# Ledger of designs, part 29: peptides against a protein of PDB entry 2Q3Z

Target 1, 272 residues: chain A of PDB entry 2Q3Z
Amino acid sequence: YVLTQQGFIYQGSAKFIKNIPWNFGQFEDGILDICLILLDVNPKFLKNAGRDCSRRSSPVYVGRVVSGMVNCNDDQGVLLGRWDNNYGDGVSPMSWIGSVDILRRWKNHGCQRVKYGQCWVFAAVACTVLRCLGIPTRVVTNYNSAHDQNSNLLIEYFRNEFGEIQGDKSEMIWNFHCWVESWMTRPDLQPGYEGWQALDPTPQEKSEGTYCCGPVPVRAIKEGDLSTKYDAPFVFAEVNADVVDWIQQDDGSVHKSINRSLIVGLKISTKS
Target 2, 254 residues: chain A of PDB entry 2Q3Z as posed
Amino acid sequence: YVLTQQGFIYQGSAKFIKNIPWNFGQFQDGILDICLILLDVNPKFLKNAGRDCSRRSSPVYVGRVGSGMVNCNDDQGVLLGRWDNNYGDGVSPMSWIGSVDILRRWKNHGCQRVKYGQCWVFAAVACTVLRCLGIPTRVVTNYNSAHDSNLLIEYFRNSEMIWNFHCWVESWMTRPDLQPGYEGWQALDPTPQEKSEGTYCCGPVPVRAIKEGDLSTKYDAPFVFAEVNADVVDWIQKSINRSLIVGLKISTKS

## One batch from the design tools (peptide; made by RFdiffusion4, then SolubleMPNN)

Design b1_p10_7_s1 (from b1_p10_7, 5 letters changed)
Fold by OpenDDE base, seed 1:
Formats: structure tokens, sequence, C-alpha cells
Structure b1_p10_7_s1 (fold): chain B 272 residues (1-272), chain A 10 residues (1-10)
């Protein structure tokens, strides 16, 4: 989880699990320096360098910073996400074979955002950075991964009287989604929440005003403790959300129906 | 590799 530089990232769908090889390359030349630059350009450092540096001994703090800085939303972060299959002005997310090239491009272009990433790219880069910083980290893949946008632990579809989905889907379920889990103690929480912590660098929802997510104890998610910082409800929903259909009738009435055909969550944690 | 897609579009 720290020493392994090459691994596999799981992709595809729940029914057809696939993987790609990935070079994390945390010990390649210059990568640690790039990770340090990443910390030195984060908004918290720019606001108060002394305070930021004093907190870098905390893997909780660093993990949250890295989660935010791997994406370029709201800061000088590494990657710009794109999902519309129009990648001609950059590099297709599917073209990357490792984190090293991404990080080097970011640095070499004056910390300009690299085009483009999707979930596994964000996760893999975060994994590299966290490993560089001495935090045991693994990439995880969740199949049928929910994106809850309104923090109600549901994926909601609006349907007409015939069951046809109406309007654009806001909330959705990914075929797969990747994030990272990092091993750390949680002195900021009650005892028992040490261990694997989920961090999600893919810009999905804002947490305290920044596109970042976690760390949140995997145990808290498993036990349904949604009060646990950070972002427990969102991460919980990724793996456990129920799907609800709101069926609208002509008379204006709405019927709530639980959609049992869409099962959210099948998490696979990598072993290296 | 396959890209990340909303379920039903993959």
Amino acid sequence: as target 1 above (272 residues)
Amino acid sequence: SLQQLPIGED
C-alpha cells in the first residue's frame, strides 16, 4: 500500500468486471517533489503557510487537502474531469497508463490543470500522492455507484404515469466509480474509527465549500454512522443509496415506488 | 479501458 508502484484498477460493470494496469510510480524521480508542490499551492497554504505546514503531520488534514487538490475545481489542482467523450483538446482519460505522466505534465506546465480525467484517474493520482507522503493508500472500485446530490441517501427518478423517466437525470448511478482508502488514525473522532478512511478526489459534491471528500472511516460507513466527519452521508450513499421512483399522475398526485431492480453498491478494494 | 458512464449507458 506504500511500496507497490504498479497495480491494477478495476473498471467495467458489476456483471463484467475489467481491470487496467496502472503505474502509480510514487518513487520515480521527481514525483515526491511534485507532491510537495501540490501541497505548497493548495488554498490553505496560500492563505496561511505556517498553519498549513503545522498541520501536515496529520494524515487527516493532508488526505483532505489531497482530495481537493487532485481535481482542479476551486484551486490549482491537477486534473480536469470530463465525461462527454469530447477529449480532442487534451488527453482522453482512457489513454493514461500511470500517475507519473499526469503529475509531470501538471508541474511542467506551471501547475495548469491536466485534461482529462475520470474517476479512476483521479483516484490513481490521489493514491500516488498519498503514498508519496507516506500514507498507506489503495484504490477502490464501487460498481453501481450512486451520486446523491441532495443528501437524502436516495437516488430519485421522476417518472410519468407510464413509468418513463421525465426530464434530465440529476442524480445518477455510475456503472463504476473509483476513490481511495487511506490508513490512518482518527484522533479527531471517538475511539474505534482508526483504519481505512475513504477519500474521493473526483469532483462530485462540495464539502465545506471545496470539491473534496473525506476522510471518513470505512467503519462508519459500514455501521451507518452518518454523523462522522467527513462527508459520511455522501460516501454512504455511494455504496448504499436506495433508488426511488416518483411516479407522477395526470391528476397531480405522486406515487413513491422503491426501485428494486437497481441495486447500488458493489465495492472492491484492491489488495495492493 | 471503458469510460465511466451512467448506468444504462455502458
Scores: peptide ipSAE 0.410, ipTM 0.899, DockQ to the pose 0.537
Fold by OpenDDE base, seed 5:
Structure b1_p10_7_s1 (fold): chain B 272 residues (1-272), chain A 10 residues (1-10)
Amino acid sequence: as target 1 above (272 residues)
Amino acid sequence: SLQQLPIGED
């Protein structure tokens, strides 16, 4: 989880699982230096360098910083996400084959955001950075991954009598979503939450005002302990949200569809 | 497609 530089990332859908080879390359020349630059341009460092540096011995702290810095939202982060199939002014997310080129491009262009990433690209870069910093990390893929935007642990669709989606379609389920799990102790929590911690660098929701997510104990998610920091409800919803299809009739009545069969969450952890 | 897509757009 630290020494492996080559791996696979799972993609596709629950019915059609695919994988791609990925070069994490955490030990390639200059990559560690780039990771250190990433830390030195983070908002917390810019606000108080001494405090930030004093906390870099904490994988909890570093993990949260990296989660925020892998995306370019709110800061001078690495990747710009795009999902509209218009990638002509950059690199298609599907074109990347490793983290090294992305990190080098970011650094070589004055820490300008790299275009473009999607979930697995964010996750893979985060994995590289965390491994480079000595934190055991793996990429995780979750099929039928929910994006809960209103913190109610539900994915709600509103449909007319014909089953057509109404509204802005803000609530969604991804065919797949990737994030990382990192191994660390959690001295900031009650005993027993050491081990794998979920971190999500894809800019989905803000946590404490920044597009970052985690670390949250995988155990807490499994046990439904949503009180654990960080971002347990959001991560829980990614893998466990209930899907509700509301059918709206002309008379204003609303009822749940009885035909919904979609199940949120099918998590696959990589072996390396 | 290898793109990350909302369900129903695969």
Scores: peptide ipSAE 0.393, ipTM 0.880, DockQ to the pose 0.561
Fold by OpenDDE base, seed 4:
Structure b1_p10_7_s1 (fold): chain B 272 residues (1-272), chain A 10 residues (1-10)
Amino acid sequence: as target 1 above (272 residues)
Amino acid sequence: SLQQLPIGED
């Protein structure tokens, strides 16, 4: 989880699982230095360098910083996400084969955002950075991964009588989503929450005003402890949200569809 | 597709 530089990332769908090889490259030349630069350009360092540095011994603190800095939202972060299949002014997310090139591009261009990433790219870069910083980390893929945008732990679809989705289609479930799990103690929590912590660097929702997510104990998610920091409800929803599929009839009546069964969440983690 | 997509768009 720290020493492995090459691995696989799972993609595709629950029924059609795919994987790609990925070079994490945490020990390649200059990568550690780039990870340190990433810490030195984070908003907390810029606001108060002494305070930020004093907290870098905490994997909880560092994990949260890295989660925010791997995406370029809100800061001088590494990657710009894009999902609209228009990648001509950058690199297609599907073209990356490792974290090293991404990190080097970021640093070499004055910490300008690298175009482009999707979930597995964000996760893989975060994995590299966290491993560089001595935090045991693995990439996780969750199939049928919910994106709860209104914090109700539901994914709701509205359809007309023909089964066509209505509205803005904001509520969604990804075919797959990737994030990372890092091993750490949680002295900031009640006893028993040490171990794997979920961190999500893909900019999906803001946490305390910043596009970051976690760390949250995997145990807390499994046990349904939504009060546990950080971002337990959001991560819980990714793997456990209930799906409601509404059908609206011509008379304006609405009822739940009985012809669709969708189960959120099928998590795969590596054992490297 | 190898892209991350909403379910039903693969």
Scores: peptide ipSAE 0.383, ipTM 0.881, DockQ to the pose 0.573
Fold by OpenDDE base, seed 2:
Structure b1_p10_7_s1 (fold): chain B 272 residues (1-272), chain A 10 residues (1-10)
Amino acid sequence: as target 1 above (272 residues)
Amino acid sequence: SLQQLPIGED
């Protein structure tokens, strides 16, 4: 998980699982230096360098910083996400074959955000950075991955009497979503939460004011302990949210239906 | 699709 530089990332859908090869390249020339730059331009360092540096011995702290810095939201982070199929002014997310080129572009352009990424690109870059920093990390893919915006562990669709979805889909389910899991102890938590920790660098929701997510113990997610920091409810919802259809009739009545045909979450962890 | 897409769009 630290030594492997090449691997596969799973994509597609639950019914049609695909994968792509990816060069993480954590040991390629200059990549470690870029990872250190990433730490040195993070908002916490800029605010208080001494405090930030003193906390870099903590994989928990570093993981959270990396989660925030892999995306360019709120900071001088690495990647700009885009999902609307308009990539002509940058590089299509589907064109990337590894993390190295992305990180080099970011650094070589004065830490200017790289266009563009989607979930697996964010995850893969995070994986590279964390591995460079000595944190065992793997990319994971979750099919039918929920994006809960209300922290209610539900994905709610509002439909008219004809079954047509109304309004902008604030809450949604991705065909797939990627994030990373990193191995670390959790001295900041009660005993037993050491091991794999989920970190999500794709800018989906803000955590403590920053687009970052985790680390949260995979065990906590499995056990449904939503009180554990960081962002347990969000990560839990990604893999376990219930889908609710709200159907409004002409008379103003609202009917609730749990969509049992769509099951949220099918997580695949890489062995790379 | 190789793109990340909302369910119903791929």
Scores: peptide ipSAE 0.388, ipTM 0.879, DockQ to the pose 0.601

Design b1_p10_7_s2 (from b1_p10_7, 4 letters changed)
Fold by OpenDDE base, seed 5:
Structure b1_p10_7_s2 (fold): chain B 272 residues (1-272), chain A 10 residues (1-10)
Amino acid sequence: as target 1 above (272 residues)
Amino acid sequence: SLVQKPIGED
């Protein structure tokens, strides 16, 4: 997980699983230096360099910093996300074949955000950075991945009496979503939560005021321990949310319908 | 699709 530089990232949909080759390139020339720059421009370093540096021995701390810094939201992070198919002023997310070019572009342009990324690009870059820093990391793909915005563990659709979706789809289900899992001990938690930790660098929801996510023990997600830091409810919902349709009738009454046709979550973890 | 998108928008 630390030594492999080439791998595959799963994409597509639950019905049509695809993969692409990806060059993580964590040992390529200058990449480690770029990862260190990433740490040195993070908001916590800028606020208190000594404190930040003193905590870099903690993979929990570093993982959380990296999840925030891989996206450019709130900081001088690496990637700007875009999903509207308008990539003319940058690089299409689909054109990337590895993390190295992205990281080099970021550094060479004065730590200016690279345009553009989507989930697998964010995850892949995070994977590269974490591996560079000696943290065993793998990319994970989750098909039918939920984005819960109101922390109720549901994906809610509002519908009229004809079943037509009303209003903006704030909550949604991705065809697929990628994040990373990193192996680390969790001395900040009760015993038993060491092992794989989910980290999500794609800017979806703020955690403690910053677009970052995790680390959260994969075990906690599997067991439904939503009290476990960090961001257990959000990650849990990505893989386990129920879909609810709120149907409004002509008389103004609203009734709840469980949408059993939409199954959230089909997680694939890479072996390398 | 290789693009991340909401389900049903293929």
Scores: peptide ipSAE 0.441, ipTM 0.917, DockQ to the pose 0.594
Fold by OpenDDE base, seed 4:
Structure b1_p10_7_s2 (fold): chain B 272 residues (1-272), chain A 10 residues (1-10)
Amino acid sequence: as target 1 above (272 residues)
Amino acid sequence: SLVQKPIGED
């Protein structure tokens, strides 16, 4: 989880699981230095360097910073996400084969955001950075991964009388989504929440005003303890959301239907 | 697919 530089990332769908090889490269030349630069350009450091540095001994603090800094939202972060199949002015997310080239490009261009990433790219870069900083980390793939935008633990679809989805489809389920889990103690929580912590660097929702997510104890998610920081409801929904269809009828009435055929969440964690 | 997409759009 710290020493392995090569691995696999799972992609595809729940029914058609695929994987790609990935070079994390946390021990390649200059990568640690780039990870330290990442910390030194984070908003908290820029606001108060002394306070930021004093907190870098905490993997909880560092994990949250890295989650925010791997994406370029809100800061001088590493990657710009894009999902519209228009990648001509950058690198297609599917073209990356490792974290090293991404991090080097970022640093070499004055910490300018690298185009482009999707979930597994964000997760893989975060994994590299966290491993560089001595935090045991693995990439996780969740198939049928929900993106709850209104914090109600539901994915809601609006459908016409023919069952066709209406509206902008803002709430949705990804075929797959990737994030990372990092091993750390949680002295900031009640006893028992040490171990794997979920962190999500893909800019999906804001947490305390910043596009970051976690760390949240995997145990808390499994036990349904949504009170634990950070971002337990969001991460819980990714793996456990229920799906609801709001069906418009001919008479203008709306029928609520629980979609039992669409099961959210199938998490795969690597054992490298 | 190998790209991240909403389910049903693969």
Scores: peptide ipSAE 0.447, ipTM 0.918, DockQ to the pose 0.589
Fold by OpenDDE base, seed 2:
Structure b1_p10_7_s2 (fold): chain B 272 residues (1-272), chain A 10 residues (1-10)
Amino acid sequence: as target 1 above (272 residues)
Amino acid sequence: SLVQKPIGED
């Protein structure tokens, strides 16, 4: 989880699981230096360098910083996400074969955001950075991954009288989503939450005003302890949300229906 | 799919 530089990332769908090889390359020349630059350009460092540096001994703190800095939202982060199939002005997310080229491009262009990433690219870069910083980390894929926008642990679809989904799908279920899990102690929490912590660098929801997510103990998610920092409700929903259909009737009434055919969450953790 | 997308947009 620290020493492995090559691995696989799972993609596809729950019914058709696929994987791609990925070069994490955390020990390639200059990559550690780039990871240190990433820390030195983070908003917390820019605001108070001494405070930021004093907290870098905490993998909890560093993990949260990396989660925010892998995406370029709100900061000089590494990757710009794009999902609309319009990648002509950059590199298609599907073209990347490793984290090294992405990180080098970012650094070599003055910490300018790299175009483009999707979930597995974000996760893979985060994995590389965290490993460079000595934090055992693995990429995780979750099929039928929910994006809960309002922290109610539901994915809500609004449908017309014909059952057709209406409006923007602000809340959605991804065919798959990737994030990382990092091994760390949690001295900031009650005893028992040491171990794997989920971190999600894909910009989905803001946490404390920044597009970042975690760390949250995997144990807390499994046990349903949604009070556990950071972002337990969001991560919980990614793997456990229920789906609700709000169906408009012809008489103007709305019928609430639990959608039992859409099952959220099938998590696969990588072994390396 | 090797592309991340909402379910139903295959």
Scores: peptide ipSAE 0.448, ipTM 0.919, DockQ to the pose 0.603
Fold by OpenDDE base, seed 3:
Structure b1_p10_7_s2 (fold): chain B 272 residues (1-272), chain A 10 residues (1-10)
Amino acid sequence: as target 1 above (272 residues)
Amino acid sequence: SLVQKPIGED
């Protein structure tokens, strides 16, 4: 989890699982230095360097910072996400084969955001950075991954009488989504939540005003402890959200229907 | 495919 530089990332769909090789490259020349630069340009450091540095001994704190800094939202972060198949002014997310080139590009261009990433790219870069910083980390893939926008643990669709989705789709389910799990103790929580912690560097929802997510104990998600910081409801919904259809009739009536055909969550973790 | 996208858009 710290020593392995090469691995696989799972992609595709629940029915058609695929994987790609990925070079995390945490021991390649200059990568650790770039990771330290990443910490030194984070908003918390810029606001109060002494306080930020004093907290870097905490994997919980560092993990949360890295989650925010791997995406370029809100800060001088590493990657800009894009999902519309228009990558002509950058690098296609599918072109990356490792984290090293991404991190070097970011640093060499004055910490300018790298175009472009999708979930596995964000996760892989976060994995590299966290490993560089001595935090055991692995990439995780969740198929049929929900994006709950309003923290109600539901994915809600509005449909007409013919079952067609109406209006702007604010909530959605990804074919797959990647994040990372990092091993750490949680002295900030009640005993028993040490171990794997979920962190999500893909900018999906803001946490305490910043596009970051976690760390949240994997155990808390499994047990449904939504009070556990950080971002337990969001991560829980990624793997457990129910889907609800609000079906509008021509007479103006609305019927609530539980959609049992859309099953959220199929998580795969790696052993390296 | 390898791209991340909403389900049903395959």
Scores: peptide ipSAE 0.448, ipTM 0.919, DockQ to the pose 0.598

Design b1_p10_7_s3 (from b1_p10_7, 7 letters changed)
Fold by OpenDDE base, seed 5:
Structure b1_p10_7_s3 (fold): chain B 272 residues (1-272), chain A 10 residues (1-10)
Amino acid sequence: as target 1 above (272 residues)
Amino acid sequence: SLQQLPIGSS
């Protein structure tokens, strides 16, 4: 999980699982230095360098920083996400074959955000960075992955009597989503939560004011302990949200559709 | 497609 530089990332859909080769390249020349630069430009360092540096011995702290810094939201992070198929002013997310070029571009352009990434790109870069920093990390793919916006553990669609979606449909389910799991102890939690921790660098929701996510024990997600920091409800919903289709009638009545068949979550953890 | 795409409720 630290030594492997080449791997595969799973993509596609639950019905049509695909994978691509990816060069994580954590041991390539200059990559560790770039990872250290990433830490040195994070908002916490800029606010209080001494405090930030003193906490870098904690994988929990570093993991959370990295999850925030891999995306460029709210900071000088690495990647700008884009999903609208308009990539002409940058590099298509689908064009990347490894983390090294992304990190080098970021550094060589004065820590300017790299255009563009999607979930697997964010996850892969995070994986590279965390591995560079000595944290065992793997990329995870979840098919039919929910993005719960309001933390109610539901993906709710509102439809009229004709089945037409009402509102902006801000909540969604991805065909697939990628994040990382990192191995670390959790001295900040009760005993038993050491092991794999989920971290999500794709800018989906803010956590404590920053687009970051985790670390949260995979065990906590499995057991439904949503009180566990960080961001347990969000990560839980990614893999376990219930999908509800509401039918709204003219009289204001609302009832659930009985035709729901989509199930959230099909997680694949990589072994290398 | 290799893109990450919303699938909605269906």
Scores: peptide ipSAE 0.379, ipTM 0.895, DockQ to the pose 0.530
Fold by OpenDDE base, seed 2:
Structure b1_p10_7_s3 (fold): chain B 272 residues (1-272), chain A 10 residues (1-10)
Amino acid sequence: as target 1 above (272 residues)
Amino acid sequence: SLQQLPIGSS
């Protein structure tokens, strides 16, 4: 989880699992320096360098910083996400074969955001950075991954009388989603939450005003402890959200229906 | 690699 530089990332769908090879390359020339630059351009460092540096001994703190800095939202982060199939003004997310080129491009262009990434690209870059910083990390893929935007642990679809989805589909289920899990102790929590911690660098929801997510103990998610920091409800929903259809009738009444055909969450962890 | 897609978009 620290020494392995080559691995696989799982993609596709729950019924049709695929994978791609990925070069994490955390020990390639210059990558450590780039990871240090990433820390030195983070908003917390820019605000108070001494305070930021004093906290870099904490993998909890560093993990949270990295989750925010891998995406370019809110900061001088690494990757710009794009999902609309319009990649002509950059590099298609599907074209990347490793983290090294992405990180080098970012650094070589003055920490300008790299176009473009999707979930596995964000996750893979985060994995590289965290490994480079000595934090054991693996990429995780979750099929039928929910994006809950209102923290109610539900994916809610509004439908007309004909069953057609209406309105904004901001709450949605991805065919797959990738994030990372990092191994660390949690001295900031009650005993028992050491081990794998979920971190999600894909800019989905803001956490404390920044597009970042985690670390949250995988154990907390498994046990349903949503009170533990950071972002337990969001990560829990990614793997456990229920799907609800709100069906509007002709008379203006709304019928609530539990959608049992959509099963959220099928998580697989890599050994790479 | 395969593109990440919302379910129902492809």
Scores: peptide ipSAE 0.383, ipTM 0.894, DockQ to the pose 0.553
Fold by OpenDDE base, seed 4:
Structure b1_p10_7_s3 (fold): chain B 272 residues (1-272), chain A 10 residues (1-10)
Amino acid sequence: as target 1 above (272 residues)
Amino acid sequence: SLQQLPIGSS
């Protein structure tokens, strides 16, 4: 997980799984130096360099910093996300073949955000950075991945009597979503939560005021322990949310219906 | 496409 420079990232849909080759390139020339720059421009370092540096021995701390810094939201982070098929002023997320070019572009342009990324690009760059920093890390793909925006562990659709979705459609399920899992101890938690920790660098929801996510023990998500830090409810919802349809009738009545045809979550992790 | 999309989108 630290030594592998080449890998595959899974994409597509639950019924039509695809993959692409990806060059993580954590040992290529200058990449470690770029990862160190990433740490040195993070908001916590800029606020208090001594405190930030003193905490870099903690993979929990570093993982959380990296999850925030891989996206450019709130800071001088690496990637700008975009999903609207308008990529003409940058590089299409689908064009990237590895993390190295992205990181080099970021550094060479004065830590200016790179256009553009989507989930697997964010995850792959985070994977590279974490591996560079000596943290065993793998990319994970979750099919039918929920984005819960109101922390109720539900994906809610408002529908008319014809079943057509109404409103802004803010809550949604991705065909797939990628994040990373990193191996670390959790001395900040109760015993038993060492092992794989989920980290999500795609800017989906704010955690403690910053677009970052995790680390959260994979075990906690599996067992439904939503009280453990960080961001357990959000990550839990990504893989376990229920779907609810609020069916609106012409008389103004609303009927709640559990949508059992949409099963959230099918997680695939790399095993090498 | 192979981009990340909401379910039901293409």
Scores: peptide ipSAE 0.375, ipTM 0.890, DockQ to the pose 0.547
Fold by OpenDDE base, seed 1:
Structure b1_p10_7_s3 (fold): chain B 272 residues (1-272), chain A 10 residues (1-10)
Amino acid sequence: as target 1 above (272 residues)
Amino acid sequence: SLQQLPIGSS
C-alpha cells in the first residue's frame, strides 16, 4: 500500500467487472517534489503557511488537503473532471496509464489543471500523492455508486403518473465510482476508528465549502455512524443509498415508491 | 478502459 508502484484499477459494471493496469509511480524521479508543491499551493498554505505546515504531521489533515487538491475545483489543483465525451481540447480520461505523467504535466505547466480526469484518475493520483507522503493508501471501486446531493441517504427520481422521469437527474448512480482508502489513526474521533479511512477526490459535493471528501472511518460507514467526520452521510450514501421514485399525480398528490431494481453499492478494495 | 457513466431507473 506504500511500496507498490504498479497496480490495477477496477472498472466496468457490477455484472461485468474489468480492470486496467496503472502506474502509481510514487518513487519515480521528481514525483515526491511535485507532491510537496501540491501541498505548498493549497489554499490553507496560501492563507497561513505556518499553520498549514504545523499540521502536515497529521494524516487526517493531509488526507483532506489532498482530496481537495487532486481536483482543480476551488484551487490550483491537479485535474479537471469531464464526463460528456468531448475531450478534444485535452487528454481523454481513458488514455491515462499512470499518475506520473499527470503530475509532471501539472507541475511543468505552472500548476495548471490537467484535462481531463474521471473518478479512477482522481483516485489514482490521490493514491500516488498519499503514498508519496507516507500514508498507506489503496484505490477502491464501488459499483452502482450513488451520488446523494441533499444528504438524505436517498437517490430520488421524480416521475409522472405514467412512470416517466421528470426533469433533470440531479441525484444519480454511477455504473462505477473510485475513491481511496488510507490507513491512519483518528485522534480527533472517539476510540476505535483507527484503520482505513475513505477519501474521495472526485469533485462531487462540497465539504465545508470545498470540493473534498473525508477522511471518514470505513468502520463508521459499516456501522452507520453518520455523525463521524468527515462527510459520513455522503460516503455512506455512495454505498448504501436507497432509491425512491416520487410519482406525481395531476391533482398534486405524490406517491412514494421504493425502486428495488436499482441496488446501490458493491465495493471492492484493491491490494495494489 | 470504459468511462464512468450514469445509470438510470427508467
Scores: peptide ipSAE 0.381, ipTM 0.895, DockQ to the pose 0.489

